Peptides against a protein of PDB entry 2QAS. Designs and how they scored, part 15

Target 1, 120 residues: chain A of PDB entry 2QAS
Amino acid sequence: PPEDLMQYEAMAQDALRGVVKAALKKAAAPGGLPEPHHLYITFKTKAAGVSGPQDLLSKYPDEMTIVLQHQYWDLAPGETFFSVTLKFGGQPKRLSVPYAALTRFYDPSVQFALQFSAPE

## One batch from the design tools (peptide; aimed at target 1 V67 L86 G90)

Design b2_p15_6_s2 (made by RFdiffusion4, then SolubleMPNN; from b2_p15_6, 6 letters changed)
Fold by OpenDDE base, seed 1:
Structure b2_p15_6_s2 (fold): chain B 120 residues (1-120), chain A 15 residues (1-15)
Amino acid sequence: as target 1 above (120 residues)
Amino acid sequence: ADTSNSFVEFPDVAF
């Protein structure tokens, strides 16, 4: 088969990561996500740029899935990463996740799913 | 990438 020097598959994956960024921007807008939409976000916990509570990240050495629905604060979707405050065990904790670290995105309300290859 | 080792962490539902 012909060689793909354009790397279209990588372009497509990057574009789909843009969907996640756009969805998070909607979630960060006043009023948050429109019900019943909520987001399952899976990411590689050891990927470059991932930051958060060490105990939490250590609990999930490979991948972790967080859910954004009602109780989240200060969601800040940047250009290359997003950050969000969630409570775990009663304690507010800040997570920062590069979009490049994402491996799965899912909105069960409409069964919309995306999967990504992320660096190890 | 291997996505078979994913764990779900749900945030607290109340503040």
Scores: peptide ipSAE 0.074, ipTM 0.642, DockQ to the pose 0.104
OpenDDE base, seeds 2, 3, 4, 5: peptide ipSAE 0.044, 0.041, 0.044, 0.054; ipTM 0.586, 0.581, 0.582, 0.606; seed 2 fails the geometry check

Design b2_p15_6_s3 (made by RFdiffusion4, then SolubleMPNN; from b2_p15_6, 5 letters changed)
Fold by OpenDDE base, seed 4:
Structure b2_p15_6_s3 (fold): chain B 120 residues (1-120), chain A 15 residues (1-15)
Amino acid sequence: as target 1 above (120 residues)
Amino acid sequence: SDTSNSFVEFPDVDF
């Protein structure tokens, strides 16, 4: 097949990353997500721009999934990355994840799923 | 990657 010099698939994925950003902005609004919506977000833990607790990221050297449902704080969905505070083992942990690091997005309440190719 | 392992880390849920 002809070579795609436009890289349309990458552009399409970037557009779909915008869905994640928009969903997180809804989640960050007052009152949070409308019930029963909640978000499973999977990302490459070693991708550029990912930051968080060393112990947590070391536990998942490839990729990990976080869940935004009942207990999350200070969700800040920026234009290129989002940050959020979650509690693990009773301790609040701040994560910062670029949208480019995402590999999966899922809302089980309506079975809406997205998959992305992230840098290895 | 098709060979990548994915793990779910559930945050604490305290009521």
Scores: peptide ipSAE 0.132, ipTM 0.660, DockQ to the pose 0.091
OpenDDE base, seeds 1, 2, 3, 5: peptide ipSAE 0.050, 0.058, 0.052, 0.045; ipTM 0.603, 0.601, 0.595, 0.601

Design b2_p15_6_s4 (made by RFdiffusion4, then SolubleMPNN; from b2_p15_6, 6 letters changed)
Fold by OpenDDE base, seed 3:
Structure b2_p15_6_s4 (fold): chain B 120 residues (1-120), chain A 15 residues (1-15)
Amino acid sequence: as target 1 above (120 residues)
Amino acid sequence: ADTSNSFVEFPDVEF
């Protein structure tokens, strides 16, 4: 088949990352996510722009999934990345994840799923 | 083939 020099698939994936951004903006609104909605977010831990606790990032050198349901704070969904505070082992940890680093988004409550190809 | 693995880290749940 002909070579796609327009890179349409990448364009489509970037557009769909907008759904994740919009969902996180809803989650960041007062009152948080409407029950029973909760979000599983998977990302490449070594992707450019990803930052967080080194112990967790070292534990998951490829991909990591976080869950936003009840216990999250200071969720800040920006235009190119989001940041959130979660507690691990009783300690608050700040994660910052570019939307470009995402590989999966899932809301089990309604079985809504998106998958993305992210740089290695 | 892709040999990557996905791992889930659940944050603490406070009661």
Scores: peptide ipSAE 0.120, ipTM 0.658, DockQ to the pose 0.089
OpenDDE base, seeds 1, 2, 4, 5: peptide ipSAE 0.048, 0.050, 0.041, 0.042; ipTM 0.588, 0.584, 0.584, 0.594

Design b2_p15_7 (made by RFdiffusion4)
Pose (drawn by RFdiffusion4):
Structure b2_p15_7 (pose): chain A 120 residues (1-120), chain P 15 residues (1-15)
Amino acid sequence: as target 1 above (120 residues)
Amino acid sequence: APAPPPAAANADAPP
């Protein structure tokens, strides 16, 4: 015991997904992130709400990490998901990722990191 | 220090 009927830990998890959304809004600002800040986003490829080229999604069965630093365009962070254009083998492609699909967040510049979807 | 995530899928794209 005790069984947590309030699910405080789960609420704290969701509250923290919001940091990723807020960080993506600063990155979507004209001019991008304040250097040397850049982002690593890890997400569940099969999580509902994610869309991308069928070929690309098949290459990454469950988890997929993207980096937002030198090569990303048209970052569009909505309230419930974000979409961004990245290059894979020199070919530009478009992704949509719900914040709910996120499992990790990392900025190597200040070594700030978050882990989600992990009730432990 | 926190462990960095796996290599990013778009990390090897040429400029």

Design b2_p15_7_s1 (made by RFdiffusion4, then SolubleMPNN; from b2_p15_7 with A7R A11E A13S)
Fold by OpenDDE base, seed 2:
Structure b2_p15_7_s1 (fold): chain B 120 residues (1-120), chain A 15 residues (1-15)
Amino acid sequence: as target 1 above (120 residues)
Amino acid sequence: APAPPPRAANEDSPP
């Protein structure tokens, strides 16, 4: 096949990452997500810019999935990454995840799913 | 019924 010098696929993925960012901004607004919407987000834990408790990230050497529905706090969706406080093993912990690290986004309430290729 | 979600690492329970 001919070489795509425009790299359209990468452009398309970046545009779709914008959907995740927009969804997280809705989730961060007062009142949270409109029920019954909620978000499952999967990301590469070793991707550049991913940060959080080392003990937690060590348990997930490849990918990690988080859910934002009933119990998430201080969700801060920035322009290049989002941060959020979630409970793991009964303990609140802070994660920061670049949108570029995402590999999957899913809202089961409407069965909306996106998949991405993420760099290391 | 919606498709089953992937397994999440964090805890999440309804109020």
Scores: peptide ipSAE 0.626, ipTM 0.884, DockQ to the pose 0.487
OpenDDE base, seeds 1, 3, 4, 5: peptide ipSAE 0.623, 0.623, 0.623, 0.625; ipTM 0.882, 0.883, 0.883, 0.884

Design b2_p15_7_s2 (made by RFdiffusion4, then SolubleMPNN; from b2_p15_7, 4 letters changed)
Fold by OpenDDE base, seed 2:
Structure b2_p15_7_s2 (fold): chain B 120 residues (1-120), chain A 15 residues (1-15)
Amino acid sequence: as target 1 above (120 residues)
Amino acid sequence: APAPPARAANEDSPP
């Protein structure tokens, strides 16, 4: 196949990452997500920019999935990454995840799914 | 449609 010098696939991926960002911004708005929408987000824990408790990240050496539905706090969706406080083992912990680290996005309420190729 | 994602690592329960 001919060489794609425009890198259209990468551009498309970035556009789709924008969907996740937009969804998270909706989730962060007052009142949260419109029921019954909720988000499952999977990301590479070792991707550049991922930040969180060492013990937690060590427990998930490759990928981990988080859910944003009933119990999420201080969701802050920035332009390049989002941060959120969630409970793990009964303890609130803060995670910071670049959108570029995402590998999957899913809203089971409408069965909407996106998959991404994330750099290692 | 892709298979359901792995279970969430965080705790989440309805009020």
Scores: peptide ipSAE 0.632, ipTM 0.888, DockQ to the pose 0.571
OpenDDE base, seeds 1, 3, 4, 5: peptide ipSAE 0.629, 0.627, 0.629, 0.627; ipTM 0.886, 0.886, 0.886, 0.886

Design b2_p15_7_s3 (made by RFdiffusion4, then SolubleMPNN; from b2_p15_7, 4 letters changed)
Fold by OpenDDE base, seed 2:
Structure b2_p15_7_s3 (fold): chain B 120 residues (1-120), chain A 15 residues (1-15)
Amino acid sequence: as target 1 above (120 residues)
Amino acid sequence: PPAPPPPAANEDSPP
């Protein structure tokens, strides 16, 4: 196949990452997500920019999935990354995840799914 | 249909 010097696939992936960002912004708005929408987000824990409790990240050496439905706090969807407070083992912990670290996005309420190739 | 997502690491329950 001919060489794609435009890197269209990468551009498309970036556009799709924008969908996740937009969805998170909706989730962060007053009132939260419109029921019954909720988000499952999977990301590479060792990707550049990922930040959180060392013990938690160490428990998930490759990928980690979080769900945003009933119990999420201070969701802050920035332009390049989002941060959120979630409970793990009964304790609230803050995570910061670059959109570039995402590998999967899923909203089971409408069976909407996106998959991404994240750099190691 | 897409495969179900892996188990979420965080706790989440309805009020």
Scores: peptide ipSAE 0.634, ipTM 0.888, DockQ to the pose 0.601
OpenDDE base, seeds 1, 3, 4, 5: peptide ipSAE 0.629, 0.627, 0.628, 0.627; ipTM 0.885, 0.883, 0.885, 0.883

Design b2_p15_7_s4 (made by RFdiffusion4, then SolubleMPNN; from b2_p15_7 with A7P A11E A13S)
Fold by OpenDDE base, seed 2:
Structure b2_p15_7_s4 (fold): chain B 120 residues (1-120), chain A 15 residues (1-15)
Amino acid sequence: as target 1 above (120 residues)
Amino acid sequence: APAPPPPAANEDSPP
């Protein structure tokens, strides 16, 4: 088949990453997500720009999944990355994750799922 | 239907 020099698939993937950003902005608004919506986000822990506690990230050498439903704090969805405070082992920890590091997004309430190819 | 996501690493409980 002819070579796609426009890289349309990559453009589509970037557009879909925008869906995640928009969803997180809704989650960050006062009152949070409308029930029963909640977000499962999976990302490559070694991707450029990922930041968090060393001990925590060491436990997940490849990918990590977080859930935003009942207990998340100070969610800050920026234009290129988002940061959020979550509890791990009873302790609050701050994570910063670039949207480019995402590999999966899922909202069980409506069975909406997205998969992304992230850098190794 | 989409497969369920992997277990979440963080704690999350309803109020």
Scores: peptide ipSAE 0.640, ipTM 0.890, DockQ to the pose 0.593
OpenDDE base, seeds 1, 3, 4, 5: peptide ipSAE 0.634, 0.633, 0.637, 0.634; ipTM 0.886, 0.884, 0.886, 0.885

Design b2_p15_8 (made by RFdiffusion4)
Pose (drawn by RFdiffusion4):
Structure b2_p15_8 (pose): chain A 120 residues (1-120), chain P 15 residues (1-15)
Amino acid sequence: as target 1 above (120 residues)
Amino acid sequence: DADADAAVDFPAAEF
């Protein structure tokens, strides 16, 4: 015991997914992130709401990490998901990722990191 | 630019 009927830990998890959304809004600002800040986003490829090129999604069965630093365009962070154009083998492609699909967040510049979807 | 790729291994981090 005790069983947590309030699910405080789960609520704290969701509250923290919001940091990723807020960080992506600063990155979507004209001029991008304030250097040397850059972002690593890890997400569940099969999590509902994610869309991308069928070929690309098949290459990454469950988890996929993207980096937002030198090569990303048209970052569009909606309230419930974000979309961004990245390059894979020199070929530009478009992704949409719900914040609910996120499992990790890391900025190597200040070594700030978050882990989600992990009730432990 | 032909070899650009945005998919990377997640780096070591403390959570």

Design b2_p15_8_s1 (made by RFdiffusion4, then SolubleMPNN; from b2_p15_8, 9 letters changed)
Fold by OpenDDE base, seed 2:
Structure b2_p15_8_s1 (fold): chain B 120 residues (1-120), chain A 15 residues (1-15)
Amino acid sequence: as target 1 above (120 residues)
Amino acid sequence: SSSANSFVEFPEAVF
């Protein structure tokens, strides 16, 4: 097909990143996610704006997947990034992840999956 | 909320 000068795929991906944002906002609301919904979120650990414990991020040089199901605290879904406290090895740690860093989103309860191109 | 522990896994194990 002809060259897409409109970059529709990128537009669509940005819109779909909005789905993740909206889902996280639901997760952050009082009462959390409605059972049995839970979220698998995969992101590039070296993407711009990703921040967290050095030891944790060093362990995952490319991508890591976090699960928001039972043990998550202070989920704060902003407009461009979200932050959340999760337990890794029993220790609470804070992660901050721009939506642009996401590569995968999955809710296994309804088998809803999204994949994204993220910065290298 | 607390129930099951959070965990981190590689993307290959999710999809």
Scores: peptide ipSAE 0.036, ipTM 0.636, DockQ to the pose 0.312
OpenDDE base, seeds 1, 3, 4, 5: peptide ipSAE 0.033, 0.034, 0.036, 0.032; ipTM 0.651, 0.628, 0.635, 0.607; seeds 1, 3, 5 fail the geometry check

Design b2_p15_8_s2 (made by RFdiffusion4, then SolubleMPNN; from b2_p15_8, 8 letters changed)
Fold by OpenDDE base, seed 2:
Structure b2_p15_8_s2 (fold): chain B 120 residues (1-120), chain A 15 residues (1-15)
Amino acid sequence: as target 1 above (120 residues)
Amino acid sequence: SSSANSFVDFPPAVF
């Protein structure tokens, strides 16, 4: 096929990453997500801009999934990344993840799923 | 999740 000089696939993925950002903003709003919605978010742990506890990132050298349902705090969805406090080994850990690092987004309540290519 | 951890081992792909 001819070369796509417009890079429509990348544009589409960027638009769909916007869905994730919007969903996280809803999750961060007062009252959180409307029941029974909750989010499974998978990302590349070595992607540029990912920041988190060293022990956690060592345990997940490639990618990991976080669950935003009942056990998350201080969700802060910015324009290019989000940060959130989660429990790991029972201890609160702060995680910062650029939307560009995401590889999967899933809301089991309505079986809504998105997949992305993420930089290493 | 109400689990002690909010980090999950990579689940199977949904699609």
Scores: peptide ipSAE 0.040, ipTM 0.648, DockQ to the pose 0.454
OpenDDE base, seeds 1, 3, 4, 5: peptide ipSAE 0.032, 0.034, 0.031, 0.034; ipTM 0.604, 0.602, 0.606, 0.608

Design b2_p15_8_s3 (made by RFdiffusion4, then SolubleMPNN; from b2_p15_8, 10 letters changed)
Fold by OpenDDE base, seed 2:
Structure b2_p15_8_s3 (fold): chain B 120 residues (1-120), chain A 15 residues (1-15)
Amino acid sequence: as target 1 above (120 residues)
Amino acid sequence: SSQANSFVEFPEASV
C-alpha cells in the first residue's frame, strides 16, 4: 500500500488520547463521574514525564494500571498530563502521568476501551 | 497489566 505521509494513524491516536483527557476532566468535575462509570488507566511507568513514589514505580518497572472509581483524590487533568492521589498499600500517593504515557484506557461500565502505543 | 492502587477490583479485561 502507498506510504502514508500524513501519518493518519498517529493523528487518530492523538485524538483518542483526547478522549481520555476529556473523560478525566469529567471525573474531576464536581460530582465526579456519573455512576457507574469509572476508569481503568494503564501507562508505562518509565515513560517521560511520569512521576510518582519511587517505591511504587520500582514495583512496576514496565506498566501499571490504576483505577479511578472510589479511592482517588485531587484528580487534576491538565492539558498534557494528569495527576491524582491514590492509595497504594493503604497509603495515599501522588501520581502524575502524561497522556502520552498511556497504553490503555477502559471504562468497564460500558466496556469502552482504547489502546495506545506509548514511548518505551 | 499490573493492578496498582488499593480498594479496586479489576475485571479480567482490564488486568
Scores: peptide ipSAE 0.043, ipTM 0.645, DockQ to the pose 0.242
OpenDDE base, seeds 1, 3, 4, 5: peptide ipSAE 0.034, 0.032, 0.038, 0.090; ipTM 0.625, 0.590, 0.598, 0.668; seeds 1, 3, 5 fail the geometry check

Design b2_p15_8_s4 (made by RFdiffusion4, then SolubleMPNN; from b2_p15_8, 10 letters changed)
Fold by OpenDDE base, seed 1:
Structure b2_p15_8_s4 (fold): chain B 120 residues (1-120), chain A 15 residues (1-15)
Amino acid sequence: as target 1 above (120 residues)
Amino acid sequence: DSLANSFVEFPEMSV
């Protein structure tokens, strides 16, 4: 088959990561996500730029899934990463996750799913 | 299962 020097597959992956960023920006707007939309976000915990409490991240050596529905605070979707406060074991903790670290995005309300290849 | 955070909505309680 012909060689793809344009790297279209990588371009498409990056564009789809933009969907996640846009969705999080909607989630961060006043009023949050319109019901019944909610987001399952999976990411590589050891990917570059991932930050949070060390004891929390150590519990998830490969991937971690967070849910943004009701109990999330101070969601801040930046250009390259988002940060959010969530409760883990009843304790509020802040996570910072680069979009490049994402491996899965899912909104079960409309069965919209995206999968990504992320670097280690 | 890698699901981590709690997301059930609870009523706010006041002291």
Scores: peptide ipSAE 0.290, ipTM 0.690, DockQ to the pose 0.086
OpenDDE base, seeds 2, 3, 4, 5: peptide ipSAE 0.244, 0.216, 0.255, 0.252; ipTM 0.704, 0.700, 0.677, 0.704

## One batch from the design tools (peptide; aimed at target 1 I66 G89 G90)

Design b2_p16_1 (made by RFdiffusion4)
Pose (drawn by RFdiffusion4):
Structure b2_p16_1 (pose): chain A 120 residues (1-120), chain P 16 residues (1-16)
Amino acid sequence: as target 1 above (120 residues)
Amino acid sequence: TAAAHAAAEAEQSAVH
């Protein structure tokens, strides 16, 4: 015991996904992130709401990490998901990722990191 | 985790 009927830990997890959304809004600002800040986002490829090229999604069965630093265009962070154009093998592609699909967040510049979807 | 970050950098920076 005790069983947590309030699920405080779960609420704290969702509250923290919001940091990712807020960070992506600063990155979507004209001019991008304030250097040397850059972002690593890890997400569940099969999590509902995610879309991308069928070929690309098949290459990454469950987890996929993207880096937002030198090569990303048209970052569009909606309220419930974000979409971004990245390059894979020199080929530009478009992704949509719900904040609910996120499992990790890391900015190597200040070593700030978050882990989600992990009730432990 | 560090390996996954390095792999993401390599996948996005690669040209075929």

Design b2_p16_1_s1 (made by RFdiffusion4, then SolubleMPNN; from b2_p16_1, 10 letters changed)
Fold by OpenDDE base, seed 1:
Structure b2_p16_1_s1 (fold): chain B 120 residues (1-120), chain A 16 residues (1-16)
Amino acid sequence: as target 1 above (120 residues)
Amino acid sequence: MEQQFQQAEQEQSSVD
């Protein structure tokens, strides 16, 4: 079969990563996400650009899932990455995640799911 | 999928 030199599938995935960015921007707006919408975001912890407490990330050698529903603060969705503060064991931790590091996005309220390929 | 997310919530509540 012919080889796709345009890499359309990759283009499509990048476009869909834009959906995650847009969703996070809505989540960061005043009032947050409209109920009952909430997000589960999974990312490769060792992907380039991922930042956070070493002890925390060390517990997730492959990927980590964060939940944006009730306990999250200072969500800042940039153009290439987003950062957010979440509580782990009652302690606030700041995470910075490039959209390119994402592997899964899910909103159970409407069963909307996206999956992405990301380097380990 | 659902199981994975449930585990994530549990881990976030006690990881540190």
Scores: peptide ipSAE 0.307, ipTM 0.832, DockQ to the pose 0.595
OpenDDE base, seeds 2, 3, 4, 5: peptide ipSAE 0.300, 0.312, 0.295, 0.300; ipTM 0.827, 0.834, 0.822, 0.827; seeds 3, 4 fail the geometry check

Design b2_p16_1_s2 (made by RFdiffusion4, then SolubleMPNN; from b2_p16_1, 10 letters changed)
Fold by OpenDDE base, seed 1:
Structure b2_p16_1_s2 (fold): chain B 120 residues (1-120), chain A 16 residues (1-16)
Amino acid sequence: as target 1 above (120 residues)
Amino acid sequence: MEEAYREAVEEQSRVD
């Protein structure tokens, strides 16, 4: 089989990561996401650029999923990563996640799902 | 996948 020197699949995944970024920017806008839209985001906790409380990240050595629906604050979607404050066990914690670290994106309200390859 | 979502909700919905 011929070798894809263009790496089209990687290009496509990068483009689709842009969907996540755009969705988060909508979520960060005044008023937040239009109901009933809400987001489940899964990422590799050991990926380069991931930042958060050590105890929390240690609890999830491979992947963790965050939910952006009712309890999130200061969502800041940048160009290469986003940050957000979530409560874990009632305690607010700040997470910073590069889009490249994402492995799954899901909006149950419309059953829209994306999957990505991320470094192990 | 569904299990991960349930766990996430439980963890992030916990109130102390």
Scores: peptide ipSAE 0.352, ipTM 0.838, DockQ to the pose 0.921
OpenDDE base, seeds 2, 3, 4, 5: peptide ipSAE 0.345, 0.338, 0.319, 0.347; ipTM 0.836, 0.832, 0.817, 0.836

Design b2_p16_1_s3 (made by RFdiffusion4, then SolubleMPNN; from b2_p16_1, 7 letters changed)
Fold by OpenDDE base, seed 2:
Structure b2_p16_1_s3 (fold): chain B 120 residues (1-120), chain A 16 residues (1-16)
Amino acid sequence: as target 1 above (120 residues)
Amino acid sequence: MEEAFARAVAEQSAVD
């Protein structure tokens, strides 16, 4: 195969990460996501920049999937990472996830899926 | 994927 000196795949993937960012910004806007849209976001828990309660992250040594539908608070989608509060066992947990750590994005309502290569 | 989704829902839906 011909050598791609432009690294188009990486460019495309970064662009697609932008879709996730944009979606999260919509989710963070007043009123949240328009029904019935909701998001499943999977990320590498060991990726640089990922932070959260150790007791929680310890349960997910590789990847973790979070659901943004009805139980999420203070969603803050930044330019390089987003943070959100989710309840686990009734207890609020704050997670901070760089977009670069994402491995999967899915919106079941429209069966829209994206996959990404994240740092190991 | 399905398993991950199910786990996520279950984990985040749990109430103490």
Scores: peptide ipSAE 0.385, ipTM 0.853, DockQ to the pose 0.948
OpenDDE base, seeds 1, 3, 4, 5: peptide ipSAE 0.302, 0.277, 0.232, 0.248; ipTM 0.829, 0.824, 0.804, 0.814

Design b2_p16_1_s4 (made by RFdiffusion4, then SolubleMPNN; from b2_p16_1, 8 letters changed)
Fold by OpenDDE base, seed 1:
Structure b2_p16_1_s4 (fold): chain B 120 residues (1-120), chain A 16 residues (1-16)
Amino acid sequence: as target 1 above (120 residues)
Amino acid sequence: MEEAMQRAEAEQSSVD
């Protein structure tokens, strides 16, 4: 096949990342996610822009999965990244994750899954 | 994937 100089596959991937952003915006809206929807988001912890407590991130040398269902606060989905507060061991931790760092998105309630290629 | 989900639930307090 001829060389794709348009990089359509990358465009498609970015478009799908937009689905995650949109879903998070719905989750951040008043009332949160409509039951029984809940989200599992996986991202590369070493990706550029990922921020969080060193002690926490150190436990995840490659990827980390977070769940947004019952215990999450101050979800702030920006245009390029989202931030959220989750409790680990009863202690609130703030995480900031660029959408570009995502590798997986899953909503078990409807078995909707997305997979992404993220930079290491 | 299932294991990752389980770990997330275990690590995040009060998440079932």
Scores: peptide ipSAE 0.491, ipTM 0.874, DockQ to the pose 0.496
OpenDDE base, seeds 2, 3, 4, 5: peptide ipSAE 0.494, 0.485, 0.485, 0.477; ipTM 0.876, 0.883, 0.881, 0.871; seed 2 fails the geometry check

Design b2_p16_2 (made by RFdiffusion4)
Pose (drawn by RFdiffusion4):
Structure b2_p16_2 (pose): chain A 120 residues (1-120), chain P 16 residues (1-16)
Amino acid sequence: as target 1 above (120 residues)
Amino acid sequence: SVDAARAAAVAEQEAS
């Protein structure tokens, strides 16, 4: 014991997914992130709400990490998901990722990191 | 393993 009927830990998890959304809004600002800041986003490929090229999604069965630093365009962070154009093998492609699909967040510049979808 | 996945993501995106 004790069983947590308030699910404080789960609420804290969701509250923290919001940091990712806020960080993506600064990155979507004209001029991008303040260097040397850049972002690693890890997400569940099969999590509902994610869309991308069928070929690309098949290459990454469950987890996929993207880096937002030197090569990303048209970052559009909505309130419930974000979409961004990245290059894979030189070919530009478009992705949509719900904040709910996120499992990790990391900025190597200040070594700030978050882990989600992990009740432990 | 996490660091290797991050490094792989950089390599995949910067590939020609």

Design b2_p16_2_s1 (made by RFdiffusion4, then SolubleMPNN; from b2_p16_2, 10 letters changed)
Fold by OpenDDE base, seed 5:
Structure b2_p16_2_s1 (fold): chain B 120 residues (1-120), chain A 16 residues (1-16)
Amino acid sequence: as target 1 above (120 residues)
Amino acid sequence: SMEKQMQQAVEEQLAE
């Protein structure tokens, strides 16, 4: 097959990561996501820039999924990463995840799914 | 699987 010197796949991945960012921005807006929309986000826990509870990240050495539905606070979707407060073991914890660390995005309400290749 | 990941997420975030 012809050599792709344009890196179209990477461009497409970046565009699709933009969908996640946009969705999170909607989620962060007043009132949150319009029901019944909610988000499952999977990411590589050892990816550069990932920050969160040490015990939790240790529990999930490869990848972890978080859910943004009923129990999330202070969602802050930046340009390169998002941060959010979630409860783990009943305790609020701050999690910071670069979009580049994502491996899956899913909204069950409309069965919208995206998959990404994240750095190993 | 996606279903397993979703279940784990719910369980983890709702666990006391």
Scores: peptide ipSAE 0.401, ipTM 0.885, DockQ to the pose 0.878
OpenDDE base, seeds 1, 2, 3, 4: peptide ipSAE 0.389, 0.385, 0.391, 0.381; ipTM 0.882, 0.881, 0.883, 0.878

